# Peptides against a protein of PDB entry 5H65: the designs that were tried, part 54

Target 1, 294 residues: chain A of PDB entry 5H65
Amino acid sequence: QYLERTPLCAILKQKAPQQYRIRAKLRSYKPRRLFQSVKLHCPKCHLLQEVPHEGDLDIIFQDGATKTPDVKLQNTSLYDSKIWTTKNQKGRKVAVHFVKNNGILPLSNECLLLIEGGTLSEICKLSNKFNSVIPVRSGHEDLELLDLSAPFLIQGTIHHYGCKQCSSLRSIQNLNSLVDKTSWIPSSVAEALGIVPLQYVFVMTFTLDDGTGVLEAYLMDSDKFFQIPASEVLMDDDLQKSVDMIMDMFCPPGIKIDAYPWLECFIKSYNVTNGTDNQICYQIFDTTVAEDVI

## One batch from the design tools (peptide)

Design b1_p24_1_s2 (made by RFdiffusion4, then SolubleMPNN; from b1_p24_1, 14 letters changed)
Fold by OpenDDE base, seed 3:
Structure b1_p24_1_s2 (fold): chain B 294 residues (1-294), chain A 24 residues (1-24)
Amino acid sequence: as target 1 above (294 residues)
Amino acid sequence: SAAEEEEMRRADEELEKLLKQEAK
């Protein structure tokens, strides 16, 4: 969709909602720390939440590790089970269930592991060696997802989360509905288990200045703005550096704004009501910074 | 199959190794 460029001074006088194409300098942005800018967003209820910290996950998995795997739930048509007892830690029981594809065990690089009683460290290490890992617990009649506060699926370094509000969890045997039990597409896994997947998003507030006016624009973007997936950035130092470099390019420290590069982007205005007060806010959309530097 | 069993065996060994390390 083509939009003519509109100066900020004109935009600031107009009613919402509207869409604009603008050319402005990034005077400042918040938050400054990348980690604080990455959130989880539910596409259904639109709730924003923090990405769980390692410490939070440690607690969840430690609690899960105190539970003893139910022997009755081991070795089903869906998975083969192995049990380990730790030498220390009072003989903690760890169960790993290897999901089969039509009764056949896939190769390790295509295998989904259901882990019961594992610590975060153990789970992460396993996810690096095997294709996919789901942390589970023993339910009454079947294995169940451990906790939606933790990832429902870990693939390598990628943690997939689900919305607690919108998800209606189903037991692990519902993975049988998947015809292909080798690829383990996160969306397919989520659907089978009744999970509404959360989306990683960059959430930032930009202060934009084109010399005619100044406005704040909200950025909520998953992978388009930086051309870097928000889902991967927290676990990849190189990607983090790339984002930091991009932000430093548009908003270089120690340099006057007159020397800042111009940013072309799309923004949309919308109305926000706070009691009796009506405010017009702005959101950046459909913008890629790598292509918009002038 | 034999291949599947071998894969499972290898997985078991890796898992045991991992668990032993974590238990230290």
Scores: peptide ipSAE 0.038, ipTM 0.688, DockQ to the pose 0.010
Fold by OpenDDE base, seed 2:
Structure b1_p24_1_s2 (fold): chain B 294 residues (1-294), chain A 24 residues (1-24)
Amino acid sequence: as target 1 above (294 residues)
Amino acid sequence: SAAEEEEMRRADEELEKLLKQEAK
């Protein structure tokens, strides 16, 4: 859509909802720390959640590791099971279930592992070696996802999370519905297990100033704004540096706003009711800063 | 711990062996 540029002073006088193209300077932004700006967003209920900290995951997996794998649930048509007993941890049992494709184990780089009783460290090590890992627990009749507070799927360094509110968890045997059990697409896995996947998003508040007016605009974006996936940024130092560089470019510390570069972006206005107060808010959308700067 | 890491290493090796055997 083609939109003409509208000055902020004009926008501030108009009713919502509307869409605008603007050219403004980024006076300031919040939060200042990148790790604080990365959140998990549910596309269905729109709840924002914090990305779990390593410490939180440790607790969840430690608790899961206290439970003994049920022998009755091992070695099904869907997966082959192997059990390890630790030597130094009072005989803790760890079960790894290798998901088969049509009764045949796939290559290690295409194999999905179901891990029962594993610690975070163990799970991460396995996910680095195998294509995909799902933390599970023994249910009454089948293996079940361990906890939606933890990733439902780990692929390398990427942790996939599900929405607790919107998900209706199904047992692991529902993975049988997947025809191809070599390409473990997160969305397909989520669908099979009744999970509504959460999206990694950058969440920031921009204070924009074009010389005619000042407004605050909300940014919620997964990968378009920075051309960097929010899902990968927390685990990649180079990507973090790139985001920091972009923000420093638009909002350089220690210099006056007059020297700031112009940011071109799209914003949409919307109404928010807070009690008796009706407020107009603004959100950045369909904007890529990397392309605008080049 | 070092002991835990060694156990995991052993597990990984066993897993690899298992996968290779089943692929045949």
Scores: peptide ipSAE 0.025, ipTM 0.635, DockQ to the pose 0.012; fails the geometry check
Fold by OpenDDE base, seed 1:
Parts: C-alpha cells; structure tokens; sequence
Structure b1_p24_1_s2 (fold): chain B 294 residues (1-294), chain A 24 residues (1-24)
C-alpha cells in the first residue's frame, strides 16, 4: 500500500480516519525517561498497566515465602520436588519442583522450575541458570500460580506477566496438556494455565513538526519502531543506551530544531469523542526508525 | 545478602547434581 507524502498542514484539515506518510522533525517527546515509557498492554481488554517495580515484587514474594509448602503436593507424575530450609530467616522452607518431560527430567537448560516460597533474589538466580521459572503456591489440591501481580514465567531476565481481568487461572497440573515440556514457550504456558499474557510496549507521545504544521502522534509499539523488544529493554543497559541514542539523534538536546534530522513515518488519524467534544488524534504505525539510523 | 547468595549457590549445586543423576 503506497502512500504519497502529505504535509502536516493538509493533514490537520482533514477528517478522520485516514492514513498518511509524513516527513517531519521530532520537536519533542514524552515521557523523557525510558522506564516511564515501557508499559504492559492486554491484547484482549486493552488495559495499560505499569510494569511492577522490584520493590513490588519483593513484597509479593516475601508474602509467599511465609507460606509452608504442602507435603502432599510434592513429587507428582508431573514434577519431582526438592525441599530445603534456609539457615537465615528462621528456617524458611523453599520448594523447587522440577517439571518432567514424559516422566524424565530434562537438561538444566530445558528444565522448568516451579518455585514455592522463594524470594525475588532466589528466583532471579535460578532463572539465570535454568531455562524457565514459575513462582507457585500450594493450593487446595494442586500447586497454583502464586500471583498475577508477579510474573507467571521468568526466562533469564525476561518477566512474563498476565492480565488479572482477562485470565481464568488453572492449576499447575494443566501443564500436562503440553506435549513438549522442554521449550516452554510463554504463550503455550499461558494457554495451559488460563492466562492472557500481557505485552510489553513502548508508549510515547511525539510532537512532530514539518515546517507547515505541528501535531502530536501517539506511539504504542512492542519491537518494531526501535527494533528493540520492550520486554528486554528494562533489564539490559546496552539496549537502554541504544534507545537513548536513537532518541537523542532525532531530538538532540541543546540544538535548534532547524538542525534536527528528518523522520519519515506513517501516521493514522482517528476520532475520539468525549461527550459533545470530538477530537482527532494521531497514532504512529508500521514505522521503523532503526533502519534509517543504521 | 551475602548469606543468601551462599545458600543459593549451594542449592544450585545440589539441583545440578539432582538433574545429572536423573539424566543417567
């Protein structure tokens, strides 16, 4: 679908909805800090949520660590269990359940661990060594996911979250429905456990100026715009630096806008109605800036 | 804490041993 370039002054006079190709300068953007731009988005209910902070997770896991693992739920056909007692914290019980593939324990790099009673630091350490980690708790009859306010799956440094509103949680035994218990694809795990997975997205507002007019365009993108996954950027300093460099290139501090580089992108207009007021808004879509920078 | 890290290290070693034993 080819679109001719349209000046902003012409776009500002047209009714919505429409799609445009534009060439403009990035006058400014918000928020300025990267950590404020990364959100969690539900593809079903479309709710935007903040990514939980480390402090929030600490509280959740500390609360979980006060619960004693149920001995009756250990060592099932699905998993083998190991229990240890910490020397500190008054002998806290921690249970690690190793999920088996067809009755056999997989290699460490393919193994899913279910952790019961672990702290955030302990879980993170285990996730760095083993393929996948799920924080769990003892339910009435089976192990259950600990809390949707915390990640339902941790793989390395990536935290996968689920939507509290849209998810209908099922017990851990439902992982039996997975034929391949080695790869542990997040979407497959979510489906088995009745979780609607949230998506990491960059959420930003761009003020665009082409000399004929100025408009604000909304950006909500997971990995296309920067060619950097929003799911990984918060945990990787190099990726953070890359995003900052890209933004500084298009919107350099302390320099006049006349010297800014041109940004080519696609925007779509849409109507927003608030009572009697009808407003036209704009969203960036199908745009990759990294290809232009490289 | 340093104490927690040491305990986790020991636990990790034990877990690795367990995995190796079951893989045999």
Amino acid sequence: as target 1 above (294 residues)
Amino acid sequence: SAAEEEEMRRADEELEKLLKQEAK
Scores: peptide ipSAE 0.024, ipTM 0.624, DockQ to the pose 0.012; fails the geometry check
Fold by OpenDDE base, seed 4:
Structure b1_p24_1_s2 (fold): chain B 294 residues (1-294), chain A 24 residues (1-24)
Amino acid sequence: as target 1 above (294 residues)
Amino acid sequence: SAAEEEEMRRADEELEKLLKQEAK
């Protein structure tokens, strides 16, 4: 995509919708805290949701761990089941179901585990070892996803979430519809289970100033802007530091704006109507700051 | 199959080890 650079003063006078290439300084941004800028976005209903905190997940999985796995749902054509009883915690039952591919157990790195009664810590460790884990519970007739408030799929350190509003959950046996039961692509898993997957996004408002005008632009981006996946940033301290460094570089505290580096980006304008009030808003798109810094 | 059984065994052992470590 190529556009000629347009000064903000000119943009501010034009009708929407339009696309622009701009060069401006980042006067300010919000929210200031990284964890506040990472959200979950539903591509269907477009709601923005908070990423669940570890404490929230602990509660969910702790509650799940109090439930006894249904013996009738163990060892189906889809999965082989193993049950563990803890020596402590009054004999907590943990069920692990190993999903088979055409009746054959795949290698650990390709294996999907269905977990009943696991703690967050246990589930996370298993996801690192076996790659793919789905927290489940015993339903009436089949295993079911534990809770959409928790990840429907954990792969390594990545927690995949679904939209509670848009999802119509189906039982675990619907994984049979997947031809390939080794790759466990999140979107495929979601589709099989009737889940509308949420997308991790950076959500920020930038105040841009090029000396001719000031413009607020909305950023909603998953992995392009920082060249850092929003899905990974919360689980990686180095990535967090990188984002912070980038933001500090473009908007250093205590420094005059004249000394700020220039940011090149694309913005699009769009109309927003609220009653009788018509407003033009702006959104950053197709922009990579990493390339700009290089 | 023997391969499946071996994989299951390994998984079981690893899981058991993990669960024992987390059992507090």
Scores: peptide ipSAE 0.037, ipTM 0.668, DockQ to the pose 0.010

Design b1_p24_1_s3 (made by RFdiffusion4, then SolubleMPNN; from b1_p24_1, 16 letters changed)
Fold by OpenDDE base, seed 4:
Structure b1_p24_1_s3 (fold): chain B 294 residues (1-294), chain A 24 residues (1-24)
Amino acid sequence: as target 1 above (294 residues)
Amino acid sequence: DEEEEKYYEESLKILETILKQESL
């Protein structure tokens, strides 16, 4: 995409909607903390949600572990089941179901595990050795997803979440509809289970200044802006550091704005009506961070 | 299938190690 560079002062005088290419300095941004900038976005209802904390997940999985796996739901054509009992006095039962591909158990790197009664720690360890893990519970007639407040699918360190509002959950046997039971594409799994997957997004507000004017632009981006997936950043210290470094580079603390690097980006204007008030807002789009050092 | 059985046994051992529990 090619657009002529437009100064902010000119943009501020124009009606929406329009698209612009700009070169500006990042005067400030919100929120300041990376964790607060990463959200879950529903592509259908457009609700923004917080990414659950580890403590939240611990509670969910602990609650799930209080339920006993139903023996009638073990060892189906779809999966082979194994149950463990904790040696402690509580006698926690953990059921793991190995999803088969056409009746054959796949290799670990292609294997989907369904787990009942597992802790977050156990699930995370499993996800590092197997392709995918789905936390489940015993339903009336079939295994079911445990809770949409927890990940419906864990692949490595990536937690996939679903929208509670838009999802109409289907039982685990619906995974039979998947032709390929080795790759476990998150969107395919979600579709089979009636889940509307949430998207990890960076959500930030940038105050941009090019010396001619100042405007506030909204950023909602998954992986293009930082060239870092929002879905991975919270689980990777190096990626977190990278994002922080980028933001510090564009908006260094204790330094005057005159010394800030230039940010080139695309913004689009749009109208927002709040009662009788009409406001023009701006959103960053199709932008990868790049500095123009002159 | 001997290969399948071997894989399954190995997988179970891995799981047992992770879960630190005895299988039923």
Scores: peptide ipSAE 0.222, ipTM 0.774, DockQ to the pose 0.010
Fold by OpenDDE base, seed 5:
Structure b1_p24_1_s3 (fold): chain B 294 residues (1-294), chain A 24 residues (1-24)
Amino acid sequence: as target 1 above (294 residues)
Amino acid sequence: DEEEEKYYEESLKILETILKQESL
């Protein structure tokens, strides 16, 4: 539906909920650092989570490496297994399971690896050579996902995470339900394993000023606002630069706001009750900034 | 299948390289 532009001063006087089209300048935004703006969002429970840092993942995989692979779980109809022992004093055992498609090992670019006892570095290297990697552990009767605090699926440089709250994990043999065991679509893998995938989102607060008033609006967006996927930005320097450039364009440092470009966007108002206080908040929606750069 | 075997061998080599260790 077409919305006419409404000045911020008028919006600030209106009750929620409503939708508006606005034209305003981006006075400021938070957080200032891009990496801080990227979060994981559960589409089911709507919790926002931080993207795990490498250090966090290192710990998880180190812990996983303390458990020896169960020999009884090797070489099933679903996968062929190979075991390595490290030459270090601890003799770490690493198990890699090659998932088969209809009993046949696919090519590396189509192959899913299940890995036990791998380090983050090893897993990352493997993900660059094979289609996908799933960190796993030996369960009682089957391989299981290692930890939802770590990626359940790694494809290239993309880490796919699941919601701990909403997921009901199923054993690895449930991958048998997938007809296509070559493409390894993250959503399909997640479904098979009982995982509710988390979505990468940009989470930011914009302070908008159109000269008539000032309004804070919340942005939660996965790929529309910047036309850049939040899922890829953390691992791509060029994408990071692009986002930074966009933000610098709308909110240039060291320049007066009068010289800022106009941002056209849609915002919706909504009521938030915090104790005894009713507050009206605003959220940006259905907005692409690239269209305004024209 | 010879092709499958070759692929498997190549995959193992890749893994060995990445893991910097010999397979058991």
Scores: peptide ipSAE 0.196, ipTM 0.762, DockQ to the pose 0.010
Fold by OpenDDE base, seed 2:
Structure b1_p24_1_s3 (fold): chain B 294 residues (1-294), chain A 24 residues (1-24)
Amino acid sequence: as target 1 above (294 residues)
Amino acid sequence: DEEEEKYYEESLKILETILKQESL
């Protein structure tokens, strides 16, 4: 649908829900630091979660490493297993399971590894050499996903997370349902394992000003607004710099708002109940910032 | 399959290097 531009002063007087096209300046935004704006969002329950820090993952994998791989679960039709024992006093055991495609071991760039007892560092190194890595543990009858607080799938530098509230985890043998055991599409893996995958999103609050009024709008976007995937930005310095440059362009420090560029975007209004009070809120949607906004 | 066996051995070497351990 084509929407004509509406001034903020007019929008502020209207009931929700409605959709608008606006032209406004970005007076300010929160949070100011990029890493604080990247969150995990569940498409089912709509909960927002923080992206786990390296320290959080270290704890999870350290705990996992205290458990001994079950020898009864080694070498199935789905995977071939190899076990290592560390020479340190703890004698940590690490099991790696190579997932087979129709009984054949695929090449490293097509191979999914299941790992028991690995550290974050080891897992990350493996994910750079193989297609994918899943941290697992020995369950009662099968291998199981280690912990939904950690990634259920690591591909290169991308960590895929699942929703604890919405997921109903199934054992690793359910990967047998996948016809193609070479591409390891995250959504397919998630479906097989009963995981509702979380989405990386940029979460920001924009204060918009068009000279007629001031409005706060919420931004929750995965890859459209910046044309940069939220899933990749935390692990790529160049992408981080790009986002920072875009924000500095729209909201340059040290200059007056009169010199700010105009931002064209779509916003939708919606009602929020805060106790007994109804409040109208605004969200940015279907908006891509133009490269040539200046 | 000789190629499969070769790949497997190479993979194990990579793992041993990463884990800094000898395979059992």
Scores: peptide ipSAE 0.199, ipTM 0.767, DockQ to the pose 0.010
Fold by OpenDDE base, seed 3:
Structure b1_p24_1_s3 (fold): chain B 294 residues (1-294), chain A 24 residues (1-24)
Amino acid sequence: as target 1 above (294 residues)
Amino acid sequence: DEEEEKYYEESLKILETILKQESL
């Protein structure tokens, strides 16, 4: 549990795997752009993937809008349905389903909407008025999730994604299994629909220097390191600024490294095999940066 | 019941505004 501080020069001589407590300066980091450092991580298969861009989502929802809502799937015990036909968009049909709680339509702040045929813009607007939005499509016997390449759940500005590899999708009627149809906890929704939710993570490579040695350490963290959720940072300018300020603090531009603040962190070493080449790599873990570490 | 109906109507109005069209 307790780890003594170890100089980098000593760490660099040791075999992996091991855990260390270190004090070092952040010489440099990559990527430099915050949006490039935010990824989606599967807790099950451990794959990393990019957060879909607006353009990616536009394509998915445009494709979804080419499908016609099935009238037979409207107005079930689970949801009340309303259908629109656009006038200026080649007669696009949009279906919105209001999920009910025990047959009762909940208030907007508690209401989950299922939408088929909606655009990204429309979905985003809806997510600002209602508790949650799920993009769906008409399946053979039930509504189904539209596409795991798109969010399975949108709450406010937060897009929740699922792993295509690990998820075994179930139909929308499985939401009936949820006792509470008002809070719409993402993990509960995911479980009901057979989705393995992806985690937003900061992914960065730090070059650390304590004067005795230099090593690169990998950071993959969701909310501990910056005390800022990776899930919220892309949609919040203030959070983005905060992360940028933190990074600038530890790695100030235009200043010599001798003047950099010290970073205290935990790192673990691990072996990576690339063919016949064995390499020891390092990962930051269980570390929170704070002002008092300066 | 009345509150639910009112909410539903309001919700529809919101949706119509967002979708820029009248509901069917």
Scores: peptide ipSAE 0.205, ipTM 0.770, DockQ to the pose 0.010

Design b1_p24_1_s4 (made by RFdiffusion4, then SolubleMPNN; from b1_p24_1, 13 letters changed)
Fold by OpenDDE base, seed 3:
Structure b1_p24_1_s4 (fold): chain B 294 residues (1-294), chain A 24 residues (1-24)
Amino acid sequence: as target 1 above (294 residues)
Amino acid sequence: DEEEEKYYERALKELEILLKKEAE
């Protein structure tokens, strides 16, 4: 799409909704801490929610571990099961189910594990060794997803979450509908299990200044703006550093704004009504950060 | 505790070995 560059002073005088191309300096942004800017977004209901912390997950998995795996649900056509018993006084039982492909166990790097009764630490260990891990629990007639407050799928260090509001969970046996039981594409797994997957997004507020005016713009982006996936940044120190470097580049601390680089971006205006008050807000879209240094 | 952790690691290894054998 073609848009002429518009100065902020002109934009501030116009009605919404409209789309603009702008060139401005990033005077400031919030939140300042990267981990605070990463959220989960539902593409259907558009709810924004926090990424669960380790402590949150610990609680969920601890609760799940209080229930004993149902022996009747072990070893189906879909998966082979093994049970491990802890040596602690509680005698916690952990069931690991290896999902088969057409009745054959795949290689570890292609294998989906269903884990019942595992701790976060244990799940993480498994996710490092196998393709994917799904935390599950014993339902009445089948294994079921443990809790949508926890990841429905873990691949390496990536935690995939689902929307509680929009999802209609189906039992684990619905994974049979997947023709390919080796790649375990998150969207396919989600579809099979009736899950609406949440999207990792960067959520930030930018204060933009082009010398003619100052405008506050909202950023909600998954992987385009920084060219870094929001889904990976929390678990990768290098990616975190990269984002920090980018932000420091555009908004360097201790330096006057006159020396800031120019940011080229697209913004769209939209109306927000709060009672009788009408406010025009702005959102950054279809933008990849690039320094315009002359 | 640490002892439990070590035990679990061994168990996981055994599971992996089992998977590999069955996949062959």
Scores: peptide ipSAE 0.067, ipTM 0.711, DockQ to the pose 0.012; fails the geometry check
Fold by OpenDDE base, seed 4:
Structure b1_p24_1_s4 (fold): chain B 294 residues (1-294), chain A 24 residues (1-24)
Amino acid sequence: as target 1 above (294 residues)
Amino acid sequence: DEEEEKYYERALKELEILLKKEAE
């Protein structure tokens, strides 16, 4: 996409909607903390949600562990089951179901595990050894997803979440509809289980200044702006450091704005009506900072 | 069948060890 550079002072005088290419300095941004900028976005209802914290997940899985796996739901054509009883005071029962491909147990790197009664720690460890893990519970007639407040699918360090509002959950046996039971594509799993998957996004507000004017622009991006997936950044210290370094580069602390690097980006204007007041807002789009540092 | 059995046994053993460690 090619657009001529437009100074902010000119943009601020124009009606929306329009698209612009700008060159400006990042005067400031919010939120300042990276973990606060990562959100979950529903592509259907467009609600932004907070990413659950470890403590939240601990509670959910602890509650799930209070339920006893149903013996009648073990060892189906879809999966082989194994039950363990922990040697703690409560005697927690953990059920692991190994999903089969056409009746055959796949290799660990291709195997999906369904887990009942597992802790967050146990689930995370398992996700590093097997392809995927789904926290489940025993329903009336079939295994069911445990809770949409927790990940419906864990692959390595990536937690996949679903929208509570838009999802119509189906039982685990619906995984039979998947032709390929080795790759476990998150979108395919979600579709089979009636889940509307949430998208990890960076959500930030940039205050941009090119010397002619000051403009606030909204950023909602999943992996293009930083060339770092929002879905992975919270679980990877190196990626977090990278994002922090990028932001510090554009907006260095303790330095005057005159010394800031220039940021080239695309912004689009749009109208927002609040009662009788019409406001023009701006959103960053189709921008990669790694390629636009001059 | 033999390969599947070996894999399954190994996987179960690994999981058992993991769960035991978490329980301790």
Scores: peptide ipSAE 0.038, ipTM 0.680, DockQ to the pose 0.010
Fold by OpenDDE base, seed 2:
Structure b1_p24_1_s4 (fold): chain B 294 residues (1-294), chain A 24 residues (1-24)
Amino acid sequence: as target 1 above (294 residues)
Amino acid sequence: DEEEEKYYERALKELEILLKKEAE
């Protein structure tokens, strides 16, 4: 897609919706903290949600651990089960279900674990040793996903979340529909379980200035703008540093805007109605920061 | 409980070994 460069002063006079290519300086941006800019977005209902904090997950898994695994649901054709009982006063039971591929246990790096009663710490440890982990609970007839407020799938350090509004959860036995039970593609797992997966996105507001005018543009992007996945940035210090470096480059502190580098990007205008007021807003799209920036 | 955690970790390690053997 090619568009001629348009000055901001001209854009500000035009009706929406339209698409533009611009060259502008990043005068300022918000939020300033990277972790505040990472959100979860539903591609279906378009709801934006906060990424759950560790404390939130702790509570969910603690609550789940108060329930006893149902013995009737152990050791099916889909999975082999192992159960531990803690020796503390609560006597917490932890069940780990190893999903089989055609009746055979796969290698650990290809194995999906279903866990009942596990703590966040335990789940994280397991996710570092096995391919994937799904927090589950004993339902009436089958194992079920524990809670959509928690990840439905954990792979290494990546937490995959689903939309509560759009998902229609199905029981764990629906994983049988997956032909490949070794790769555990998140989208495939989600589809099998009736989950609409949420997307990690960077959500930021840029104030852009090209010397002819100033406008605010909204950025909602998963991995294109920074060439860094929003899904990985929260758990990787190096990626965080990279994003910070990019932002510092375009908007360096303590320097006058005249010395700022130029940012080339695409923006689209759209109408927003608030009561009787019609406002034109702008969103950055299909824009990738130059690789030489970092 | 640290002892319980250690036990659990050892058990998981054993399970990993078992999985590897069964997958071979």
Scores: peptide ipSAE 0.042, ipTM 0.694, DockQ to the pose 0.012
Fold by OpenDDE base, seed 5:
Structure b1_p24_1_s4 (fold): chain B 294 residues (1-294), chain A 24 residues (1-24)
Amino acid sequence: as target 1 above (294 residues)
Amino acid sequence: DEEEEKYYERALKELEILLKKEAE
């Protein structure tokens, strides 16, 4: 729906909820660091959480590596298994399971690996050579996802996470339900394993100023605002630079706001109860900065 | 399937090499 431009001063006087089209300058934004602005969002419970750091993942995989792969779970109709014993680390055992498509092992670029006992570095290396990697552990009767605190699926440099709250994990054999065992669509894998996938989102607070008033607006967006996927930005230096450039363009350091470019965007107001206080908050929606620059 | 077997062997070898290098 088309909306006429509304000055911030007028918006600030109106009750919520309402939708507006605005033209304003980005006076400031938080957080300033891009890494801090990327979060994981559950589309079901709407919980926001931090993207795990490498250190966090190291701990999880180290813990997983302390467990011995169950020989009884190797070499099923779904996958072929190979186990290695490391020379160091007191003989750490690593099991890799190659998922088959209709009993046939796919090529590496189509093959899903289930890894048991692998380190983060090993998993990352494997993810660069094979289509996908799932960290797993030996369950009682089947392989199971290792930990939802770690990625349930790694494709190249993309880490796919699931919501601990909303997921009801199923065993690895449920991958049999997938008709296509070559493309390994993250959503399909998640569905098969009972995982509610988390979404990478940019989360920022913008302070907007159009000369008539100042308004803080919340941004939560996956790929529309910057036309850059939040899921890829953390692993791509060029994308990071692009986002930084965009933010610097709208909010250049060392320059007065009078020289800032105008930003056109849509915002919606909503009521929030904070203790005994009722306040109106604002959120940016359906906005692409590349198209909204005036 | 000979092709499958060959690929499997190659893949295993590659993994072994990778894991071995990582362990060092």
Scores: peptide ipSAE 0.038, ipTM 0.690, DockQ to the pose 0.010

